# Ledger of designs, part 6: peptides against a protein of PDB entry 5K2M

Target 1, 273 residues: chain A of PDB entry 5K2M
Amino acid sequence: MRIGITYTVLRREEMAIKERAGEFGEVVMLHEDDLLFPGNYDLDVVIIRNVSHFKALYTARLFESEGIPTVNSSRLIFEAGDKLFATLRLAGKVPVPEWKAALSEGGALRVPDSLGYPLVSKPVFGSWGRLLAKVNDRDSLEAVLEHRKWMKNPLYGIHYFQEFVEKPGRDIRSYVIGGEFVGAIYRYSNHWITNTARGGKAEPCSDPEVEELSVKAWEAFGEGALAIDIFESEKGLLVNEVNPNMEFKNAARVTGADMAGKLVEYAVEVAKT

## One batch from the design tools (peptide; made by RFdiffusion4, then SolubleMPNN)

Design b1_p23_2_s2
Fold by OpenDDE base, seed 1:
Order: structure tokens, then C-alpha cells, then sequence
Structure b1_p23_2_s2 (fold): chain B 273 residues (1-273), chain A 23 residues (1-23)
């Protein structure tokens, strides 16, 4: 068993994955600078840990083109890493926040007719609450749309909106790998954007409803390793988004769950199929 | 010294995150 690990930055997650992968076989660390294609890589599986969504997507697809399976697959990275595509998968299986997509400013200006105010504007790509806007009124909507016209990436012209969900000063992040629930955490924040990277406290979440919902959310994709972001709302639990390139250092620390080991075990399973 | 290394590692990790996930 030869296990590739692609990475941009050697984080705690990549160190833990490397360490656990060493128990199953030979580990080949592949920095982004080492990735040339076609490369004729002698690997049984590749764990994708590139920081960029697009670099992760293309790296996975490039290895798959050489007949090497990846964790996650390029298909999963593509569908789960886009908030709109992920919503399309999730909405058929689990409760999600009410959402609208518009492909023009004139379409986006009609979103409040369905969602009301306040609403949340999201880019379809990106992480850590970047370019999230709470839109309270028409003037704020017009401002967000005006700014997006001047953004060079055409994906900013894809207008994704959600209802604003009032949260109890926290959200939930769960982890499902190969269909197995691995663990969950509460992420505390006094801001409507909950993120542990922005100084939020993490605590263990032990809730059977979270576990069941997390597995169902994973089943909407049916493969790979996903972090799942869940909101506690007056309507019950809502699956907000998934992440196919999960950070888990805080969750592993807080829960004691071997998320790196579970990821490697799944990658070894994928290599044997 | 280890605390400073960990702080520097976090800064580099955050900078790497900002630079690499803008695209």
C-alpha cells in the first residue's frame, strides 16, 4: 500500500494523516510544488489535502486520470465544495435553510420576495465566512450586488442566498467518513458567523439527532469524508453546508476522535476497491 | 520557545489559508 498525501501547508491535520497513514503502508508526501502531470505516480490512493478548493479539485482529477483513486474524489470535491451544488444534493435528503439562487442582478433583486429580510448572501465557493453578508434591507442588497459586479471571478456572478437563521450563539460541525459518524463539536461565537478559526470556543457535541442527520447529509453524496455544518434553529436542525476538505484539529482535540485515522482507514478501503 | 513556534505556525497556516482559498 502506497498512500499519497497532497498538501499546500503541513498543518496539524496533514501531520496526523501522515502519521496514521504510516501504519498502513508507505507514505508519499506530495507538496503542490511536487505535483507535475502526467507524472506516472506509483500510488494506490491519494489523500487530497490541498488548501485551495480548485487546486484540490484539479489535483484529484489529475490523479484519477492516471487511474489512482483519491480521497476525496474529484466528483465529491466538485459537488460538496460548491455551496449551491451541495445544497442541491442536501435539499433532497435533509432539512436545509431556505435558499434561492439567481444568475443575474435582476433575479437577485427578486430573492427577498421569497426569502424576505434578513437574508444571507454567500459566494458559491470559499471558506471561513469570507464574503458572507447579512442583508437586512434593499439598500444592503443593492450594495452587495454592486460590489459583486466589480469582482473579477465570474463565479461571483452566481448569486446564492439563504434565509438568515437565528442560532443559539453556536453552530455544529460534524464529521462523517465513509458513511460513519466520527464526531461533532459545538462552535461558539457571539457573531452570526460562527468559526473556530476566528477565536470561537469548541466543545464536544453528543446528540443522537446530530449523528443521524450528519449520516443522512453524507448519504446525499454517498462517498468520501465530509465535515457537515449544522444549525440549531426554531425549525429544528438544518444542514447549512458541507466541506470536502475538512479542518479537524479542533474537533479531534475536543472530542478525542481519531479523525486522521478514520480518514486513512477510508482511503485504504478505497484503494482496495 | 515552543509557544512562539506554535504561534508562528498558526500565522503561517492562516496566511496559507487566506492566499490559497481566495481562488
Amino acid sequence: as target 1 above (273 residues)
Amino acid sequence: MEELKEKLRKIVEELGKELEKEF
Scores: peptide ipSAE 0.023, ipTM 0.615, DockQ to the pose 0.023; fails the geometry check
Fold by OpenDDE base, seed 4:
Structure b1_p23_2_s2 (fold): chain B 273 residues (1-273), chain A 23 residues (1-23)
Amino acid sequence: as target 1 above (273 residues)
Amino acid sequence: MEELKEKLRKIVEELGKELEKEF
């Protein structure tokens, strides 16, 4: 078996994936600079570890065009990596924060009529809480909408909003790979945007309700490896988003779960189908 | 030397994340 691993930056995750993949076969590390298509890749599967959502999506689709399966698939990256498309999948299966989408400023200005204030403005793409805005009032909404007009990427004209969820100074990140729950962590932050990449503490989460909800959230997509972001709210557990390009170094360290091994095992299964 | 490599790796990981965040 020949296992490709595409990457932009050799992170702890990519190092762990490389090491574990070496137990199953030959490992071919593919930096983004090495990727040219069409190409003659002699690979049985490719693990997609590009950091950019779009680079990951296009890389997966390009390998699939050569008849090489990818983990994650371009379909999963597309549906899970877009916050609105992910919400559309999740909302049919699991509790999610209340949300609205608008395709114009005039539509967006009516979102508070349904969600009230405070609400959260999100870009449909992007990571690490970038361009998240807590919108407390009309003036703040108008300011966010005005700034979006000057952003050159047309996807910033897709107005996605959620209710503001009050959280107990933490959120949950769970990991489901091939439909198996692998583990979960609490992520602590004093900021309303909970993110361990900004220096937040992580602790193990052992909650059967989190496990059940995480599997159900994965079943909304039905394939691949997902990190699932869950909020503890007054309404109970809410699935906020999923991540098809998961970071897991903190979760693996805190839980002791072999997330890299589970990802490789799943990629090996995908290569055999 | 290993601590400096690990600091540089973190900076490159952060910079790589910042640069790839933009696109």
Scores: peptide ipSAE 0.021, ipTM 0.577, DockQ to the pose 0.023
Fold by OpenDDE base, seed 3:
Structure b1_p23_2_s2 (fold): chain B 273 residues (1-273), chain A 23 residues (1-23)
Amino acid sequence: as target 1 above (273 residues)
Amino acid sequence: MEELKEKLRKIVEELGKELEKEF
């Protein structure tokens, strides 16, 4: 068994994955600077840990073109890493926040007629709450739309909106790998954007409803390793988004779950199919 | 020496998060 690991930065996650992969076979660490295609890679599977969503997507598809399976697959990275495409999968299986998509400014200006105010503007791509806007009124909506016109990436012209969900000063991050629930955490924040990367406290989440909902959310995609973001709302639990390129350092530390081991075990299963 | 390695690791992890701010 020869296991590739692609990476941009050697984080605690990549160190843990490397250590656990060494128990199953030979480990080949591949920095982004080492990746040239077409190539002669002697690998049974590649674990994708590139930081950029697009670099992860293209890296996965390039290895798949050489006949090497990836965790996650380029298909999963594409569908789960786009907030709108992920919502389209999730909405058929689990409760999600109310959402609208518009393909023009004139379409976007009619979104409040359906969602009301306050609403949340999201880019379809991007991590850590980048370019999330709480839109309280018409003037704020017009300002967000005006700024989007001057953004160079055409994907900023895809207008995705959600209802604003009032949260109890926290959200839930769960982890499902190969259809198995691995663990969950509460993420505390004094800001309406809950993110542990901004100095939030993490605590274990042991809720059977979160476990069941997390597995159902993974089944909307049917493969790979996903982190799942869940809101506690007045309407009950809502699946907000999924991440096919998960950070798990805080969750592994807080829960004691062997997330790196579970990811490697799943990659070894994928290599044998 | 271990404290310096852990400080350098935190800086690299923070820089890695800043690099994810690029597309």
Scores: peptide ipSAE 0.024, ipTM 0.594, DockQ to the pose 0.021; fails the geometry check
Fold by OpenDDE base, seed 5:
Structure b1_p23_2_s2 (fold): chain B 273 residues (1-273), chain A 23 residues (1-23)
Amino acid sequence: as target 1 above (273 residues)
Amino acid sequence: MEELKEKLRKIVEELGKELEKEF
C-alpha cells in the first residue's frame, strides 16, 4: 500500500499521520510544491492536509480525477468546509443555532427581523474565528456590511448569520472518523469566540449525549474525518460547525486518543474499497 | 535549543495558518 499525505506546513498532526501511515505501507509526503496535475502518483490513497480550504478541495478533486481516493473526499471538503453548506447538511439531522443567509445587503439588513439582536456575522469560509462579528445593533450591522463590500473575495458577498449563543465560558470539539466517535474536549475561553489556538485551556469531555450528537452530525455528511464544534446552550447541545481539515494536537494530548492512527486506519479502509 | 525549535515551529504553524486558511 502506498499512502500519500499532502501538506502545506509540517504540523504535529502531519508528523503523527506520517508516523502512523508508515505502519501500513510506503508513505509519500507531498508538499504543495510537489503537486502537479495531471500526474502519475502511483498511490492507493491520499490523506489531504493542505491548510487552505480551497487548496485542500482542489487537491482532493485532482487526485480523484486520477482515480486515487482521498481522505477527506472533495465532496466532503466542499460541503463541510463551507459554513453555510455545512449548516444545510446539519440542520436536517441535528440541532443547530438559528441561522439566516442573504445574498444582498438589502437582504442582510432584514436578518434581524428574524434572528433579533445580538447576532453573529460569519464568512462562509475561513477558520479560527476570523471575521466573526458579534452584531449588537443596526449600526454595527451596517458597518459589517459596508466593510464586506470592500473585501476582494466575492464570497464575502454571501451574508451568513447565526443567533448569538450564550455559552458557559467553553465549547466542545469532538472528533468522528469513519462514523466512529474518537474523542471530545472542552475548550475554555473568557471570550465569546472559543479557540484553543488563542491560549484557551482544553479538558477531556466524556458525555454520552456529545458522543451521540457527534455521530449524528457526521452522518449528515456520511463519510470521512470531521472535527465537530458543539455549543452548550440554554436550548441544549447545538452543532455550530464542522471541520473537514481537523486540527487534533490539543485533543490527542488531552484525551490520549490516537486520532492520527484512526485517520490512517480509515484511509487504509478507503484504499481497499 | 529544543525549546527554541518548538517556539519557531509554533510561529511557523501560526503564520502558515494565517496565510493559507483565508483562501
Scores: peptide ipSAE 0.022, ipTM 0.600, DockQ to the pose 0.023; fails the geometry check

Design b1_p23_2_s3
Fold by OpenDDE base, seed 5:
Structure b1_p23_2_s3 (fold): chain B 273 residues (1-273), chain A 23 residues (1-23)
Amino acid sequence: as target 1 above (273 residues)
Amino acid sequence: MEELRKKLEELVKKLGEELEKEF
């Protein structure tokens, strides 16, 4: 078996995936600079670890065009890596925060008539809580919309909003790979944006309701490896978003779960189908 | 060593953050 691993930056996750993949076969590390298509890669499967969502998506689709399966698939990266497309999948299966999408400023200005204030403005793409805005009033909404007009990427013209969810100073990050729950963590923060990469503490989460909800959230997509962001709200557990290009260093450290091994095992299964 | 690791992890994160914005 020959296992490709595409990457932009050799992170702790990519090092762990490389090490575990070596137990199953020959490992071919493919930096973004090594990627040229069409090509003859002679690979049974490719694990996609490109940092950019769009680079990951196109890389997966390019390998699939050569008949090489990918983990994650281009379909999963496309549907899960866009916050709006992910919400469309999730909302049919699991509880999600109330949301609205608008395709114009005039549409966006009517969102508070449905969601009220405060609301959260999100870009449909991007990670680590970038360009999240808590919008408390009309003046703040107008300011966010004005700033979006001057952003170069046309996807900033897709206006995605959620209700503001009051959280108990934490959120949950769970991991599901091939439909198996692998583990979960609490991420603590004194800020409304919870992110461990911003200096938040992580602790193990052992909750059967989180496990069940995480598997159901994965089933909305039906394949691959997902990190799942869950809010503890007054309405119960809400699935906020998913990530098809998961960081797991903090979760692996805190839970002791072999997330890199589980990802490789799943990629080896995909290579056999 | 641990402080240098944290600084490197922050730099890798910032680099990933910039790379995701350009596309």
Scores: peptide ipSAE 0.017, ipTM 0.487, DockQ to the pose 0.026
Fold by OpenDDE base, seed 4:
Structure b1_p23_2_s3 (fold): chain B 273 residues (1-273), chain A 23 residues (1-23)
Amino acid sequence: as target 1 above (273 residues)
Amino acid sequence: MEELRKKLEELVKKLGEELEKEF
């Protein structure tokens, strides 16, 4: 078996994936600069570890065009990596924060009539809480909408909003790979944006309700490897978003779960189908 | 003034390119 691993930066995750993939076959590390298509890739599967959502999506689709399966698939990256498309999948299966989408400023200005204030403005793409805004009032909404007009990427004209969820100074990140729950962590932060990449503490989460909800959230997509972000709210557990390009170094360290091995095992299964 | 503007434009461009690598 020949296992490709595409990457932008050789992180702890990519190092762990490389090491574990070496137990199953030959490993071909593919930096973004090495990727040219169409190409003659002699690979049975490719693990997609590009940092950019769009680079990951296009890389997956390009390998699939050569008849090489990818983990994750371009379909999963597309549906899970877009916050609005992910919400559309999740909302049919699991509790999610209340949300609205608008395709114009005039539509966006009516969102508070349904969600009230405070609300959260999100870009449909992006990671690490970039361009998240807590919108407390009309003036703040108008300012966010004005700034979006000056952003060159047309996807910033897709106005996605959620209710503001009050959280107990933490959120949950769980991991489901091939439909198997692998583990979960609490992410602590004094900021309303909870993210361990910003220096937050992580602790193990052992909760059967989190496990059940995480599997149900994965079943909304039905394939691949997902990190699932869950909020503890007054309404109970809410699935906020999913991540098809998961970071797991903190979760693996804290839980002791072999997330890299589970990802490689799943990629090997995908290569055999 | 013009040199400071050019440095700011280069810094914003580099920040944009770094942000694009992360999007």
Scores: peptide ipSAE 0.008, ipTM 0.398, DockQ to the pose 0.030
Fold by OpenDDE base, seed 2:
Structure b1_p23_2_s3 (fold): chain B 273 residues (1-273), chain A 23 residues (1-23)
Amino acid sequence: as target 1 above (273 residues)
Amino acid sequence: MEELRKKLEELVKKLGEELEKEF
C-alpha cells in the first residue's frame, strides 16, 4: 500500500500521520510545490493535510479525478468546510445554534429582527476564529457589513450569522473518524473565542452525551474524519461547526488518543473499498 | 526549550493564517 500525504507545512499532526502511515505501507510526502495535475500518481490513498480549505478541496478533487481516493474526500471537504453548508447538514440531525443567512447587506440588516443581539458574524470559510465578530448593536453590524463590501472575495458577500452562545469559559472539541468516536477535549479561554490556537488550555472531556452527539453530527455527513466543535449552553449541547481539516496535537497529547493512527487506519480502509 | 516550541507553534499558526489569506 502506498499512502500519499499532502501538506503545506510539516506540523506535529503531519509528522504523526507520517510516522503512523509508515507502519501500514510506503509513505509519499507531497508538498504543495510537488503537486502538478495530471500527474500519474502511483498511490492507493491520499491523506489531505493542506492548510488552505480551497487548496485541500481542489487537491482532493484532483486526486479523485485520477481514480485515487482521498481522506477526506472532496465532497466532505466541500460540505463540512463551509460553515453554512455544514450548518445545513447538521441542523437536520443535531441541535445547532440559531442561525441566519443573508445574500445582501439589506438582508443582513434584518437578521437582528430574528436573532436579536448579541449575534456572531462568521465568514462561511476560514479557520482559527478569523473574521469572527461579536455584534452587540446596530452600529457594530453596519461596521461589519461596510468592511465586508471592500473585501475582494465574493464569498464575503455571503452573510452567515449565529446567535451569541454564552459558554462556561470553555467549549468542546471532539473527534470522529470513520464513524468511531476517538476522543474529546475541553478548550478553556477567557475570551468568547475558545480556540486553543489562541492560547487556550486543553483538558480531557469524558462525557457520554458528547460522544453520542459527536457521532450523530458525523452521521450528518456519513464519511471521513471530522473535528466537531460543541458548545455547552443554557439550552444544552449545541454543535457549532465541524472541521474536515482537523488539528489534533492538543487533543492527542491531552487524551492520549491515537488520532494519527485512527486517521491512517481509516485511510487504509478507504483504499480497500 | 518549551518557549522555543511555543514560538515555533505560534509561527506555524501565523504562517497557516497568512496562507489562508492568499485566496
Scores: peptide ipSAE 0.018, ipTM 0.506, DockQ to the pose 0.025
Fold by OpenDDE base, seed 3:
Structure b1_p23_2_s3 (fold): chain B 273 residues (1-273), chain A 23 residues (1-23)
Amino acid sequence: as target 1 above (273 residues)
Amino acid sequence: MEELRKKLEELVKKLGEELEKEF
């Protein structure tokens, strides 16, 4: 068994994945600078750990073109890593926040007629709460739309909105790998954007409803390793988004779950199919 | 060697934690 690991930065996650992969076979660490295609890679599977969504997507598809399976697959990265495409999968299986998509400014200006205020503007791509805006009124909506016109990437012209969900000063991050629930955490924040990277506390989440909902959310995609973001709302649990390029350092530390081992075990299963 | 490796791992860890705040 020869296991590739692609990466941008050697984080705690990539170190843990490397260590556990060494128990199953030879490990080949591949920095982004080492990747040239077409190439003669002697690998049975590649674990994709590139930080950029688009670099991860293209790296996965390039290895798949050489006949090498990837974890996650380029299909999963594409569908789960886009907030709108992920919502389209999730909405048929699990409760999600109310959402609207518009393909023009004139369409976007009518979104409040359906969602009301406050609403959340999201880019369809991007991580760590970048370019999330709480839109409280018409003037704020017009300002967000005006700024989007000057953004160079045409994907910023895809207008995705959600209802604003009032949260109890926390959210839930769960992890499902190969259809198995691995663990969950509460992420505390004093800001409406819950992110542990901004100095938030993490605590274990042991809720059977979270476990069941997390597995159902994974089943909307039917493969791979996903982190799942869940809101505790007045309407009950809502699946906000999924991440096919999960960070798990805080969750592994807080829960004691062997997330790196579970990811490697799943990659070894994928290599044998 | 082992002390230098541990110091480098701690620096990479701190850099990762600071990068997580900026992104």
Scores: peptide ipSAE 0.017, ipTM 0.475, DockQ to the pose 0.017; fails the geometry check

Design b1_p23_6_s1
Fold by OpenDDE base, seed 2:
Structure b1_p23_6_s1 (fold): chain B 273 residues (1-273), chain A 23 residues (1-23)
Amino acid sequence: as target 1 above (273 residues)
Amino acid sequence: MPSDEEIAEELAELAKKAILEAE
């Protein structure tokens, strides 16, 4: 078994994955600078850990074009890593926040007619709550839309909105790998954007409803390793988004779950199929 | 496609996160 691991930055997660992968076979660490295609890669599977969503997506697709399976697959990265595409998958399987997508400013200006205020404007791509805006009124909506016009990336012209969900000062991040629930944490924050990067406390989440919902959310995609962000709302649990390029060091630490091991085990299974 | 600038910003945010987690 030869296991590739692609990466941009060697984080705790990549170190843990490398260590666990070494128990199953030969490990080939592949920094982004090492990746040239077409190539002659002698690998049975590649674990994709590139930081950039698009680099991860293209890396996965490039390996797949050479007959090497990836974890996650380019399909999963594409569908799960785009907030709108992820919503399209999730909405048919699990409760999600109410959402609207508009393809023009004129369309976006009508979103409040359906969802009301407050809204959350999200870019369809990006990490760590970047360019999330709470839109409380018309003036704020116009400002967000005006700023988006001057952003160079055409994907900023895809206007994705959610209802603003009042959270109890926390959200839930769960992890499902190969259809198995691995663990979940509460992430505490005094800000409406919950991110562990901002010094938020993490605590284990042991809730059967979270486990069931997390597995159902994973089943909307049907493969791979996903982190799942869940909101506790007045109307119950809502699956906000999924991440096909999960950070898990805090969750692994808090829960004691061997997330790196589970990821490697799944990659080994994928290599054998 | 994200520009090199967008990727650089993501990396910068990641670096900031790593610093905050090391404190």
Scores: peptide ipSAE 0.016, ipTM 0.516, DockQ to the pose 0.030; fails the geometry check
Fold by OpenDDE base, seed 1:
Structure b1_p23_6_s1 (fold): chain B 273 residues (1-273), chain A 23 residues (1-23)
Amino acid sequence: as target 1 above (273 residues)
Amino acid sequence: MPSDEEIAEELAELAKKAILEAE
């Protein structure tokens, strides 16, 4: 078996994936600069670890065009990596924060009629809490919409809103790979935006309800490896978003779970299908 | 490294060009 691993930066995750993949077969590390298509790739499966969502998406699709399956698939990366498309999948299977999408400023101005205030404005793409806005009132909504109007990327014209969820100073990140719950952590933050990249404390989460909900959230997509962000709300657990290009260094460290091994095992299963 | 935003902008511009070339 020949396992490709695409990557932009050799992080701890990619090193761990490489190491574990070596136990299952021949490993071919493919830096982003090495990726030319069409190409003569002799690979049974490719693990996609490109940092950019779009580069990951296109890389997956390009390998699939050569008849090589990917983990994650281009379909999964596409659906899970877009906050709105992910919500569309999740909303049919699991509790999610109340949400609205609008395709115009005029539509967006009516969102509070359904959701009330406060709202959270999110771009459909991007990571690390970029362009998240807590919208407390009409003036703030108008300001966000005005700014979006002048942004060059047409995707900023897709207005995605959620209810503001009061969180207990933390959120949950769980990991499901191939339908198996691998582990979960609490991410602590003093800000309404939980971002682990800013040095937040992580602790193991051992909650059967989190495990069950995480698996159901994964089943909404039905394939691949997902990190799942869950809120603890007054309404119970809510699945906020999923990530098809997971960082797991902190989670693996805190939980002791072999997330890299589980990812490789799943990739090997995909290669055999 | 280009941000996801920069990549999305580039892709959007490429898509616009492709549409214009197809018209």
Scores: peptide ipSAE 0.016, ipTM 0.454, DockQ to the pose 0.098
Fold by OpenDDE base, seed 5:
Structure b1_p23_6_s1 (fold): chain B 273 residues (1-273), chain A 23 residues (1-23)
Amino acid sequence: as target 1 above (273 residues)
Amino acid sequence: MPSDEEIAEELAELAKKAILEAE
């Protein structure tokens, strides 16, 4: 068994994955600077750990074109890494926040007629709460839309909105790998955007409803390793988004779950399929 | 030498910038 690991930065997650992969076979670390295609890669599977969503997506697709399976697959990275495409998968299987998508400014200006105020503007791509806006009124909506006109990436012209969900000063991040629930944490924040990078406290989440909902959310995609962001709302649990390039350092520390081991075990199963 | 965490944050910011600047 030869296991590739692609990466941008050797984080604690990549170090843990490397260590665990070494128990199953030969490990080949592949920094982004080492990647050239087409190439003669002698690998049974590649674990994708590129930081950039797009670099991860293209790297996965390039290995797949050479007959080498990836974890995650390019399909999963594509569908789960886009907030709108992820919502389309999730909405048929699990409760999600109310949402609207518009393809023009004129369409976006009508979103409050359905969602009301306050609402949340999200880009369809990106991580760590970048370009999230709480839109409280018409003036704020017009300002967000005006700024989007000057953004160079055409994907910023895809207007994705959610209802604003009042959260109890926390959200939930769960992890499902190969259809198995691995663990969950509460992430505490005094800000409406919960981000662990902003010094939020993490605590273990042991809730059977979270476990069941997390597995159902994973089943909407049907493969791979996903981190799942869940809101506690007045309407109950809502699946907000999924992440096909999970950070798990804090979750592994807090829960004691072997996230890296479970990811490697799944990659070995994929290699044997 | 910057800590692995500082390098990760800097590269995350660079990756963020590169995604925003990718023509």
Scores: peptide ipSAE 0.012, ipTM 0.390, DockQ to the pose 0.037; fails the geometry check
Fold by OpenDDE base, seed 3:
Structure b1_p23_6_s1 (fold): chain B 273 residues (1-273), chain A 23 residues (1-23)
Amino acid sequence: as target 1 above (273 residues)
Amino acid sequence: MPSDEEIAEELAELAKKAILEAE
C-alpha cells in the first residue's frame, strides 16, 4: 500500500500521521510545492493535511479526478468546511445554536427582528475565530455590514449569524473518525472566543452525552474524520461547528487517544473500498 | 487574506506557544 500525505507545514500532527502510516505501507510526503495536476501519482489513498480550506478542497478533488480516494473527501471538506453548509447538515440531526442567513445588507439588517441581540456574525469560511464579531446593538451591526462591503472576496457578502451562547468559560472539542468516537477535551478560555492555541488549558472530557451527540453530528455527513465543537448552554449541548481538517496534538496529549493511528486506519479502510 | 505562508507562520507561532505553556 502507498499512502500520500499532503501538507503545508510539517506539524506534530503530520509527523504522527507519517509515523503511523509507515506501519501500513510506503509513505509519500507531498508538500504543496510538489503538487502538479494532472500527474502520474502511484498512490492507493491520500491523507489531506493542507492548512488552507480551499487548497485542501481542490487538492482532494484533483486526486479524486485521477481515481485516488482522499481522507477527507472533497465532498466532506466542501460541506463541513463551510459554516452555513455545515449548519444545514447538522440542523436536521442535532441541536445547533439558533441561526439566520442573509444574502444582502437589507436582509442582514432584519436578522435581529428574529434572533434579537446579542448575536454573532461569522464568515462562512475561515478558522481560528477570524472575523467573528459579537454584535450587541444596531450600531455594531451596521459597522460589521459596512466593513463587509469593502472586502474583496464575494463570500463575505454571505451573511451568517448565530445567537450569542453564554458558555461556562469553556467549550468542548470532540473527534469522530469513520463513525467511531475517539475522544473529547474541554478548552478553557476567559474570552468568548475559545481557542486552545491562544494558551487555554485543555482537560479530558468523559461525558456519555458528548459522545452520543458527537457521533450523531458525524452521521449528518456520514463519512471521514471530523473535529466537532460543542457548546455547553442553558438549553443543553449545542453543536456549533465541525472541522474537516482537524488539529489534535493537544487532544491526543490530554486524552492519550491515538488520533493519528485512527486516522491512518480509516484511510487504509477507504483505500480497500 | 493572509497568504498561506502567513497562516503557516501564525500556526507555527501558536503551536510553539501551546508547547511552552504545557511545560
Scores: peptide ipSAE 0.014, ipTM 0.473, DockQ to the pose 0.024

